# Designs tried in a protein design run: peptides against a protein of PDB entry 8YVU. Part 185

Target 1, 39 residues: chain A of PDB entry 8YVU
Amino acid sequence: PQLCYILDAILFLYGIVLTLLYCRLKIQVRKAAITSYEK
Target 2, 160 residues: chain B of PDB entry 8YVU
Amino acid sequence: TWLTVLKKEQEFLGVTQILTAMICLCFGTVVCSVLDISHIEGDIFSSFKAGYPFWGAIFFSISGMLSIISERRNATYLVRGSLGANTASSIAGGTGITILIINLKKSLAYIHIHSCQKFFETKCFMASFSTEIVVMMLFLTILGLGSAVSLTICGAGEEL

## One batch from the design tools (peptide; made by RFdiffusion4, then SolubleMPNN)

Design b2_p26_8_s3 (from b2_p26_8, 19 letters changed)
Fold by OpenDDE base, seed 5:
Structure b2_p26_8_s3 (fold): chain B 39 residues (1-39), chain C 160 residues (1-160), chain D 39 residues (1-39), chain A 26 residues (1-26)
Amino acid sequence: as target 1 above (39 residues)
Amino acid sequence: as target 2 above (160 residues)
Amino acid sequence: as target 1 above (39 residues)
Amino acid sequence: SVKEQLLSELLSLISSLFDLTLRLLQ
């Protein structure tokens, strides 16, 4: 049972990091799309 | 800047793989230190008897290290080496998952057959502990396999 | 304890899905970058 | 015992890998 909580913490942290990276990447894609439309 | 972001992602995946490997090694070491697996009756710890935590962790560690080094040095020979290591790690991960699933089935079968209602009995406690450890190792192995496959795809894309 | 295992499964699935989406997004960004360089 | 020596070597290896990982993260 204690190991389950440790795993939850690791997975939660991993999920947060991935979410932040995904958001940054999505913003970059949007900026690239806007730049392409301005050309 | 985009290449830098992609490199940071590869580094993150490599770090995740190394971390997973280290956790697997730690669990394997703890289990081997606390329990004399050789004297335990049954196949509850079959994955540990096969030495999976050790060789699996080694493969994942090597793959992760090569991925990080390849990203830092940006050399063609390192990219090929990383691709090879990631492929090997993927194979190791698949084998590990198979072993862990078999171990999990045996552990669950043991619990059901012996009607382990008394958790504090030595045999039932060991079976439950084994099941928990095997489940954790399974999750870690799947995570490691995912990272290795991702790195392999990224490396293959760079070679094309 | 049972809730912990369920949470682990959900977080694990979330991590896998995010990883796949991130990979797809990264591939799209790379394709867009290549297309911009060809122009 | 041989088993204890093996465990000690394994622990040392794990520690070395951990240190290497920390250095790679910096």
Scores: peptide ipSAE 0.508, ipTM 0.815, DockQ to the pose 0.055
Fold by OpenDDE base, seed 3:
Structure b2_p26_8_s3 (fold): chain B 39 residues (1-39), chain C 160 residues (1-160), chain D 39 residues (1-39), chain A 26 residues (1-26)
Amino acid sequence: as target 1 above (39 residues)
Amino acid sequence: as target 2 above (160 residues)
Amino acid sequence: as target 1 above (39 residues)
Amino acid sequence: SVKEQLLSELLSLISSLFDLTLRLLQ
């Protein structure tokens, strides 16, 4: 049971980090799409 | 630039892979330190007996390290090396997942057979502990495999 | 304790999904970059 | 004990990998 809580914490942190990275990547994709449209 | 972002992502994936490997090694070490697996009756710790936490962690660590080095030096030979290492790590991860699943099935079967109502009984406690550790290792292995596959795809894309 | 295992499963699934989405997004970014370079 | 030696070697290996990882992160 204690290990379960530790795993939850690790997975939660990983999820947050991935979400932030995904958001950054999504913003970059949008910027690239805008730049390609202007050319 | 997109290339800079991709490089940062590769480094992050490599670091994640290394960290996953280290966590797996830590769990393996803790289990080996607390429990004498050789004296435990049954196949509850079959994955540990197979040494998966060790060789799997080594493969993931090497893969992650090579990925980071390849990204930093931008050399073609390093890219190929990283790709090879990531491929090897992916294979190792897949094998590890298989072993862990088998171990998990055995552990669950043991818990069901012994009707572990008394958690404080040594056998039931060990089975429960094994199940928890195996599940954690399985999650970590899947994360490691995901990172290795991602790095492999990134490396293959750079070679094209 | 049972809730912990359920949470682990949910977080794990979320992590896998995010990883897949991140990979797809990264591939899209790469394709966009290649297309912009060919123009 | 052979088991204790194996454990010690394993711990040493883990420590080495950890150090290598730290060096790569710098």
Scores: peptide ipSAE 0.510, ipTM 0.819, DockQ to the pose 0.051
Fold by OpenDDE base, seed 4:
Structure b2_p26_8_s3 (fold): chain B 39 residues (1-39), chain C 160 residues (1-160), chain D 39 residues (1-39), chain A 26 residues (1-26)
Amino acid sequence: as target 1 above (39 residues)
Amino acid sequence: as target 2 above (160 residues)
Amino acid sequence: as target 1 above (39 residues)
Amino acid sequence: SVKEQLLSELLSLISSLFDLTLRLLQ
């Protein structure tokens, strides 16, 4: 059970990091789309 | 810039791959240090007997390191090297997953055979522990494979 | 312990989904960049 | 041992890369 909790912590951290990266990437896509729309 | 974003992504994937490799090595080292796998009845640690945590982690580490170095130096030869390493790591990851699945099946079979309702029994405890470790290794291997494949795709896209 | 395993499964699935979404988003960003470069 | 040193170096490298990644993410 302790190993499971450690794995949960690692996966949780990984998920948070990926979510942040995804959000940043999504913002970049939006910015690129806006820039493309203005051109 | 778009290139900067891609670079950050590659570095992140490389770091993830290295981290996965390190965790795999840590688990392998811990298991080898704490348990005498040769004396354990059954093949519940077949993945460890095969040395997967070691060679798999090495492949992932090399792949991640090469990816990071390639990204930092921005040299074509390093990019190709990273692609090769990532491909090798992907193959290693696939092999590792196969080994781990086999190990998991054996561990689960062992648990079922002993009807491990009493987790305090030594055999059931070892089987449960093995299952937990194998599951963790499997997750890590899948993560490593995902990172390696992602890096391979990214590198291939840069070469085209 | 059962909750831990369930959480592991959920987090694992989430990680896979996020990885796929990240890849798709990256491809979209690449396509957008190529389109912007051609204009 | 040489293995432990290698592990320590690798861990240091990973930590450095992690820090770099965090900085790049900011």
Scores: peptide ipSAE 0.505, ipTM 0.824, DockQ to the pose 0.072; fails the geometry check
Fold by OpenDDE base, seed 2:
Structure b2_p26_8_s3 (fold): chain B 39 residues (1-39), chain C 160 residues (1-160), chain D 39 residues (1-39), chain A 26 residues (1-26)
Amino acid sequence: as target 1 above (39 residues)
Amino acid sequence: as target 2 above (160 residues)
Amino acid sequence: as target 1 above (39 residues)
Amino acid sequence: SVKEQLLSELLSLISSLFDLTLRLLQ
């Protein structure tokens, strides 16, 4: 049972981090697309 | 193509938000149906007593739906509406998280006070169950909040 | 305790999906960067 | 129960949306 809670915490943290990274990448891609369109 | 990908991501986030909301609602309804929270002593189920699973799920569901609709129709007014809904959902999520944390603290305190070494005691079992449910709801709420915030940022970016 | 394991499964699946999406986005960013460099 | 039916419908809707999303991702 305790291991399950620990796993939940780890997975949760991982999910948050991935979400943030995904958002950052998405923003970067958007910026790249805009830059390419302006050229 | 990139815009299409972004739209797909937005839809995915919206779906995730809706799913999270639905799961929260399901848990809330199940708990309310199985357990008579009103008869439970203490504030172990304070979040349920406050009706968070219900209103929170509704807000997240609406936000997710609006986000999906906004993405599909590509209408400026819908984007603004979605942004507003996502903002509201984010606020609701934050409030929900706060409530859940408070509930979790109370539940944990209850467990510590009763020295629940024997899980077979009804009170200890209820406290443990409450803690588990609250943790689940907390995770779901955080996920929902994350999706709502992400959608809000995306919507704001589209308006600029 | 059982609910905890269910949550773990959901979070795990979510993490996998996000990872795949992240990888896809990263590839797209790289492609965009290469295209912009060739111009 | 009406609530259960609504929940079932919502679940069905979510499932359909997920399927659609998966199709769009392919």
Scores: peptide ipSAE 0.511, ipTM 0.824, DockQ to the pose 0.080

Design b2_p26_8_s4 (from b2_p26_8, 20 letters changed)
Fold by OpenDDE base, seed 5:
Structure b2_p26_8_s4 (fold): chain B 39 residues (1-39), chain C 160 residues (1-160), chain D 39 residues (1-39), chain A 26 residues (1-26)
Amino acid sequence: as target 1 above (39 residues)
Amino acid sequence: as target 2 above (160 residues)
Amino acid sequence: as target 1 above (39 residues)
Amino acid sequence: SVLEKLLSFYLSLILSFFLLTLKLLS
């Protein structure tokens, strides 16, 4: 049972970090697309 | 800028708030349906006794809906209304987190004091169940608060 | 205890989905970067 | 009972919000 809660915390943190990284990457893709259209 | 990113994600944040509210209401409804909280001894379900799953969900739902409507109609009065609602939701979320933390401490203390080695005992089972539900609600409340704050910042940026 | 395991399963699935999306997005960013350099 | 009335009221609110959300998303 304790291991389950620890795993939940780790997975939750991992999910948050991945979400942030995904958002950053998505922004980079959008910026790159805009820059390509201005040329 | 961060403001530009938040503006693009306003609808998503609003939907997240509504979803969070719905899940909280579902948990509240299930707990109230299965358990007679008024007859449970102790403060294991203090957050439920305070009615947080209900009023908190209402605030988050209203905030999310107003945010979505404001983004779609792009009317100044709706933007201000959404800003106010999101601010209120942020305050409600902060209060909710506080209540949930207090409830969690009480539940954990109860488990520790009674040395709940036998989970089949009704009291220990209830305390463990409460702890699990409170933790889930805490995560949901944090998500809701994050979305509300983000929407507040976005709305404030539009007013400037 | 059972709820903890259910949460673990949901978070695990979410993590896998996010990882796949991140990988796809990363590949797209790399392709965009290569295309910009050929120009 | 008061509790049953409250439960009915909350269920009605939940349903209303759900329907409103669906309407907003459409």
Scores: peptide ipSAE 0.432, ipTM 0.763, DockQ to the pose 0.047
Fold by OpenDDE base, seed 2:
Structure b2_p26_8_s4 (fold): chain B 39 residues (1-39), chain C 160 residues (1-160), chain D 39 residues (1-39), chain A 26 residues (1-26)
Amino acid sequence: as target 1 above (39 residues)
Amino acid sequence: as target 2 above (160 residues)
Amino acid sequence: as target 1 above (39 residues)
Amino acid sequence: SVLEKLLSFYLSLILSFFLLTLKLLS
């Protein structure tokens, strides 16, 4: 049971990091799309 | 081809193998430090008594390091060395899986014999903990074996 | 203990979905960059 | 990236452990 909580913490941290990376990448895609539209 | 894919992922497989070895070593050291395995009744920690987390971690670490070095330097002698190390690691991994399966069976049998419906009993808690650790170690060992076998196939393909 | 495993499953599924979305987004960024270079 | 592949692999491993644990508890 304690190991499950440790794994849960690791997975939670991973999920947060992935969410942040996804948001950053989404912003980059939007910026690229805007730049492409202005050209 | 599958060989080209394996060559591209060789460094990744090596890193995975080292990481797996380190995790196994960490679990082994934690269990040995926190629990006095010698005083635990039964064979719930038979894999730990056999010292598998330690020698297995050493073999996997050496194999992974050699694989990474071989890929980075791209020297023929390192490729042969890596092939030998990965072969040895594959054998060690197979043996480790066998030991862990036996340990898991013993742990599960212990849980059934003592009717461990209440986790608050010390014996049931230890058996449950052993089962969880052994399962984790088993998956890590399977991962390590898969990486070692993949690296062995890759190395054999380079020698042909 | 059961709740921990359920949470692990949910977090794992979330991680897989985010990874797939991240890969798709990364491919889109690459395609956008190639299209921008050809213009 | 190599890191993303590693993370995906570890997630798959965790899922496998979870499924195996559920199977053992059933």
Scores: peptide ipSAE 0.465, ipTM 0.780, DockQ to the pose 0.034; fails the geometry check
Fold by OpenDDE base, seed 3:
Structure b2_p26_8_s4 (fold): chain B 39 residues (1-39), chain C 160 residues (1-160), chain D 39 residues (1-39), chain A 26 residues (1-26)
Amino acid sequence: as target 1 above (39 residues)
Amino acid sequence: as target 2 above (160 residues)
Amino acid sequence: as target 1 above (39 residues)
Amino acid sequence: SVLEKLLSFYLSLILSFFLLTLKLLS
């Protein structure tokens, strides 16, 4: 049972990291779209 | 602003509240169906005996539904109704948290008193099972309360 | 212990979905960057 | 995206409370 909780912690950390990366990419897409529209 | 973000996510918060309520209701029904709580020695399932999973789920469900309907129709009377329902749900959630904490303390005390080293003893297994379910219910209740409070703040902001 | 395994399954599914969304977004960023470079 | 952030926040909160509960049980 203790190993299961450790796995939960790892998966949770992975989810947080992916969410942060996703947000960063989304901001980059928005910036690229704005620069393309101004040209 | 924080208020504008909450306003945009009102539907999501309402859905989250309903989902939380449904999960709590499911846990309550499963426990009541599988376990004869009345025959279990001690107050390990005091929260279930109090019927919190049922009435709490009803309050949260009604609050969430009213919030969604109010957002879609944009009627003043629905906004006030949603605010009232969310306030009631917040109070219910707070009461539920208190009940769950008391239940958790009793369950933990039971485990310590009986020195549950053998997991195969029926009483120790039930106490451990109760502890796990109560912890899950506590987390769900906290999430529901957070949603209800957020909706209440959003509704209050619209009235000002 | 069984509840822990259920939580692991939910977190695992969430991680997979986020990974797929991240890949899609990364492809969009690459397309936007190429379009901006050609202008 | 906002929904995902909110979900992540809630999951983080749940995990924090879970860890706190484990600490209290120890």
Scores: peptide ipSAE 0.458, ipTM 0.779, DockQ to the pose 0.031
Fold by OpenDDE base, seed 4:
Structure b2_p26_8_s4 (fold): chain B 39 residues (1-39), chain C 160 residues (1-160), chain D 39 residues (1-39), chain A 26 residues (1-26)
Amino acid sequence: as target 1 above (39 residues)
Amino acid sequence: as target 2 above (160 residues)
Amino acid sequence: as target 1 above (39 residues)
Amino acid sequence: SVLEKLLSFYLSLILSFFLLTLKLLS
């Protein structure tokens, strides 16, 4: 049971990090798309 | 700018790979230190008996380190080395996944056979513990493999 | 404890999905960058 | 004794990698 909680914590952190990275990447894609549209 | 972004991503992936490797090594060391795997009935810890947490972690660590170093120094030989290391790590990861899956199956089978309703029974506890550890190792291995593959693709892209 | 395992499964799936999405976005960013460079 | 040697070796490796990781992260 304790290991499960540890795993949850790790997975949770991983999920948060991935979410942040995904958001950043999504913003970059949007910025790139806007820049491409303006050119 | 794009190179910088890619560089940062590679570094991040490398760090992730190293971290995964270290965690795997930690689990391996803990299990080997706490448990006498040789005396455990069945192949509940077959992955540990195979030494996967150790050699796999080594490969992942080397791959990650090489990736980071290659990124920092921007040397062609380092890039190739990183690519090779990541490829090797990917292979190791795949092998590790296979081993871990086999171990997991054995552990689950053990739990099923013994009808482990009593968590505190030594055998059932060990099997459950093994299952949990193997699952964690499997996740870590998948993460490591993903990072290694990603780094391999990035490295290959740089060479092309 | 069972809830913990369920959470692990959910988080794991989430991680996989996010990883795939991240990969897709990364590819899109790369394509956008290439397109921007060609223009 | 073999197991102990192996353990020592692995511990040394872990420590080395940890230190190297810290160095790389710095």
Scores: peptide ipSAE 0.453, ipTM 0.798, DockQ to the pose 0.051

## One batch from the design tools (peptide; made by RFdiffusion4, then SolubleMPNN)

Design b2_p27_1_s1 (from b2_p27_1, 17 letters changed)
Fold by OpenDDE base, seed 2:
Structure b2_p27_1_s1 (fold): chain B 39 residues (1-39), chain C 160 residues (1-160), chain D 39 residues (1-39), chain A 27 residues (1-27)
Amino acid sequence: as target 1 above (39 residues)
Amino acid sequence: as target 2 above (160 residues)
Amino acid sequence: as target 1 above (39 residues)
Amino acid sequence: ILKELDELLARAIELLLSILDLFFSLL
């Protein structure tokens, strides 16, 4: 049972980090698309 | 292609929010059905007593649905409405997290006070079960908050 | 303990989906960067 | 409709804040 809670914490942290990275990547793609449209 | 990807992302976030809401509702319903919270001594289930799984799930569900509808109809008025709903859901999520943390602290304190060496004692079992459920709800609430904030940022970006 | 395993499964699935989305977005950013370099 | 929705949202936020204050008062 303790291992399960530790795994939950790790997976939760991983989910948050991936969400933040995904948001950053999305912003980068948007900026790239805007720059491509202005050219 | 980019607009399609953005649309898919917003829909995915909305679906994630609705799913989180549904899971919270399911947990709330299960806890209310299995445990008579009114007869439980202490504040171990304070979050459930406040009805957080229900109203929180409703807010997240409404926010997610509005986000999906906004993305599908691609209407500016609906985007603003979705932004407002997502902001409200984000605030609700933050409040829920605070309540759950408080409940978790009380549950942990209860476990420590009773020195629950015997897991089979009814009080210790209930406190442990409460802690497990509160932790799960906390994770779900954080996921819901993350989705709501993401949708809010997306909506704000469309208004600019 | 059973609830912990259910949460692990949900978080694991979420992590996999986010990883796939992140990979797709990263590929899109790379493609956009290549297209911008060729212009 | 948007103004009404904003007002409704504001009321919902106020209600949430009131509930939060109630929880803090019970602590």
Scores: peptide ipSAE 0.429, ipTM 0.816, DockQ to the pose 0.023
Fold by OpenDDE base, seed 4:
Structure b2_p27_1_s1 (fold): chain B 39 residues (1-39), chain C 160 residues (1-160), chain D 39 residues (1-39), chain A 27 residues (1-27)
Amino acid sequence: as target 1 above (39 residues)
Amino acid sequence: as target 2 above (160 residues)
Amino acid sequence: as target 1 above (39 residues)
Amino acid sequence: ILKELDELLARAIELLLSILDLFFSLL
């Protein structure tokens, strides 16, 4: 049970990190798309 | 241009594969060091008894290293070697996943049979721990397999 | 305890999905960068 | 060749760590 909670914490942290990375990439893609549209 | 991007991806995938392999090795080593699997009743650690964390990690490490080498030298023989290693790693990963799934099923069955409402019992704790470790290893193996397959596809694309 | 395992499964699935999405976005960013370089 | 491979691996790991640090810094 304690290990399960530790695993949950690790997976949760991983999920948060991936979400932030995904958001950053999504913003980059949007910026790139906007820049390509202005050109 | 596209080849340069693929090369960067290949390096990243190779590093990811090596990292996954190292993590798997670390988990395998830790489990083998902390737990005397031989004295654990049942097949809860069947994947560890089979040595999957070790040979699987070795295969993934080799495939990742070969992929990185192949990318750096851009030699046809290295590309073929990397492709072969990645294919072997993919097969190893698939086998490992199968073993881990079997182990997971056994662990879950053990937990259900013993009605582990009180996780403080040593047997229930060990079964739960085994299940968690097996799940983690399964995840890592899936990631490794994904990287190996991706590298294999990239290598195959370079040969064509 | 059961909730912990369920949470682990959900977080694991989320991690896989995010990883796939991240890969797709990364490919899109790379394609956009290539297209911008060719212009 | 092995030394070059090790250096490459080290650079790749450093790059990954740098990327991770960048991501953590953005968090």
Scores: peptide ipSAE 0.421, ipTM 0.804, DockQ to the pose 0.049; fails the geometry check
Fold by OpenDDE base, seed 5:
Structure b2_p27_1_s1 (fold): chain B 39 residues (1-39), chain C 160 residues (1-160), chain D 39 residues (1-39), chain A 27 residues (1-27)
Amino acid sequence: as target 1 above (39 residues)
Amino acid sequence: as target 2 above (160 residues)
Amino acid sequence: as target 1 above (39 residues)
Amino acid sequence: ILKELDELLARAIELLLSILDLFFSLL
């Protein structure tokens, strides 16, 4: 049971980091789409 | 930029594979140090008896290292070698998952048969610990397989 | 303790889905960059 | 070197398959 909680903490941290990276990438895609529409 | 991004992705996948392999080795060494698996009756530690944490970790480590080296040197011969190693690692990962699922089923069956009411009984504690370790190893193996398959697809795409 | 294992499975699935979405988004950014360069 | 690596890889795969067969036979 203690090992399960440690794994949960690691997976949760990994999920947060991936979510932040995904958000940054999504903002970049939106900026690229706006720049393409203005041209 | 595209090639640089792909190289960063492959390197990240390779590092993830090496990390997974190192964690598997750590679990294997801890289990072997704490428990004498040879004296344990039953198939609760069948995956450990087969040496899966060791050979699986070696395959994943080699696959990850070859992938990183292939990216850094950008040589055609290394790309083929990395593709071969990643394919072998993917097969090893699939085999490992199958073994771990079988071990998990046997461990769960053991817990049900013995009706483990006392958690502190040696048999019930060992079965529970085995189940937890097998589940963790299963997750790590799935992650390793995912990374190896991803690297294989990337390598195959570079050869086409 | 059983809830911990369920949480592990959900977090693991979430991590896989986020990785796939990140890959798709990265491909989209690359396609947008190529299209912008051809203009 | 590549041929030797391929042979080593093939042997490792064969060993893995043999271990799998052993596990399935014990089921």
Scores: peptide ipSAE 0.421, ipTM 0.800, DockQ to the pose 0.022
Fold by OpenDDE base, seed 3:
Structure b2_p27_1_s1 (fold): chain B 39 residues (1-39), chain C 160 residues (1-160), chain D 39 residues (1-39), chain A 27 residues (1-27)
Amino acid sequence: as target 1 above (39 residues)
Amino acid sequence: as target 2 above (160 residues)
Amino acid sequence: as target 1 above (39 residues)
Amino acid sequence: ILKELDELLARAIELLLSILDLFFSLL
């Protein structure tokens, strides 16, 4: 049961990091799409 | 630039792979140091007896390191080497998952046969502990496999 | 203790979904870059 | 070097498959 809590912590941290990366990538894609439309 | 983002992503994936490998190695080492696996019924710790935490961690570590080095030096030979290492790590991860699933089934069967209602029995405690460790190793292996596959796709895209 | 295992399953599923979305987004960025280079 | 790496990779795959077969045989 204690190992379960450790796994939860690792998965939670991984999820936060991936979410931040995804948000950054999404913003970049949107900026690229806007720049392509203005040309 | 998009190239800079891709390079940062590959480095991040490589670091994630190394970290996963290190965690797997640490778990393997801790289990081997705390428990005398040789004196336990062979089916419960079959994945550990096969040395999976060790060779799996080595494959993932090498793959991650090669990926990071390939990104830094931007040499064609390193890119191909990284692709090969990532492919090997992906195969190793898949094999590891299979072994861990088999181990998990054996551990669950053991718990069911011995009617482990009272965890104070040494055998039941060991089976439960093995199951927990195997589950954690399975999750880590899946994460490592995901990283290796992602790096493989990135490397293949650079060769095309 | 059972709640911990449920949380692990949810976090694991979330991690898989985020990884797939991240891969998809990465492919889109690559396609956009190729299209921009051909112009 | 690349050919040697490919051969090494092939050997590693064969070894992994052999281990997998051994595990299935022990079930």
Scores: peptide ipSAE 0.422, ipTM 0.811, DockQ to the pose 0.023

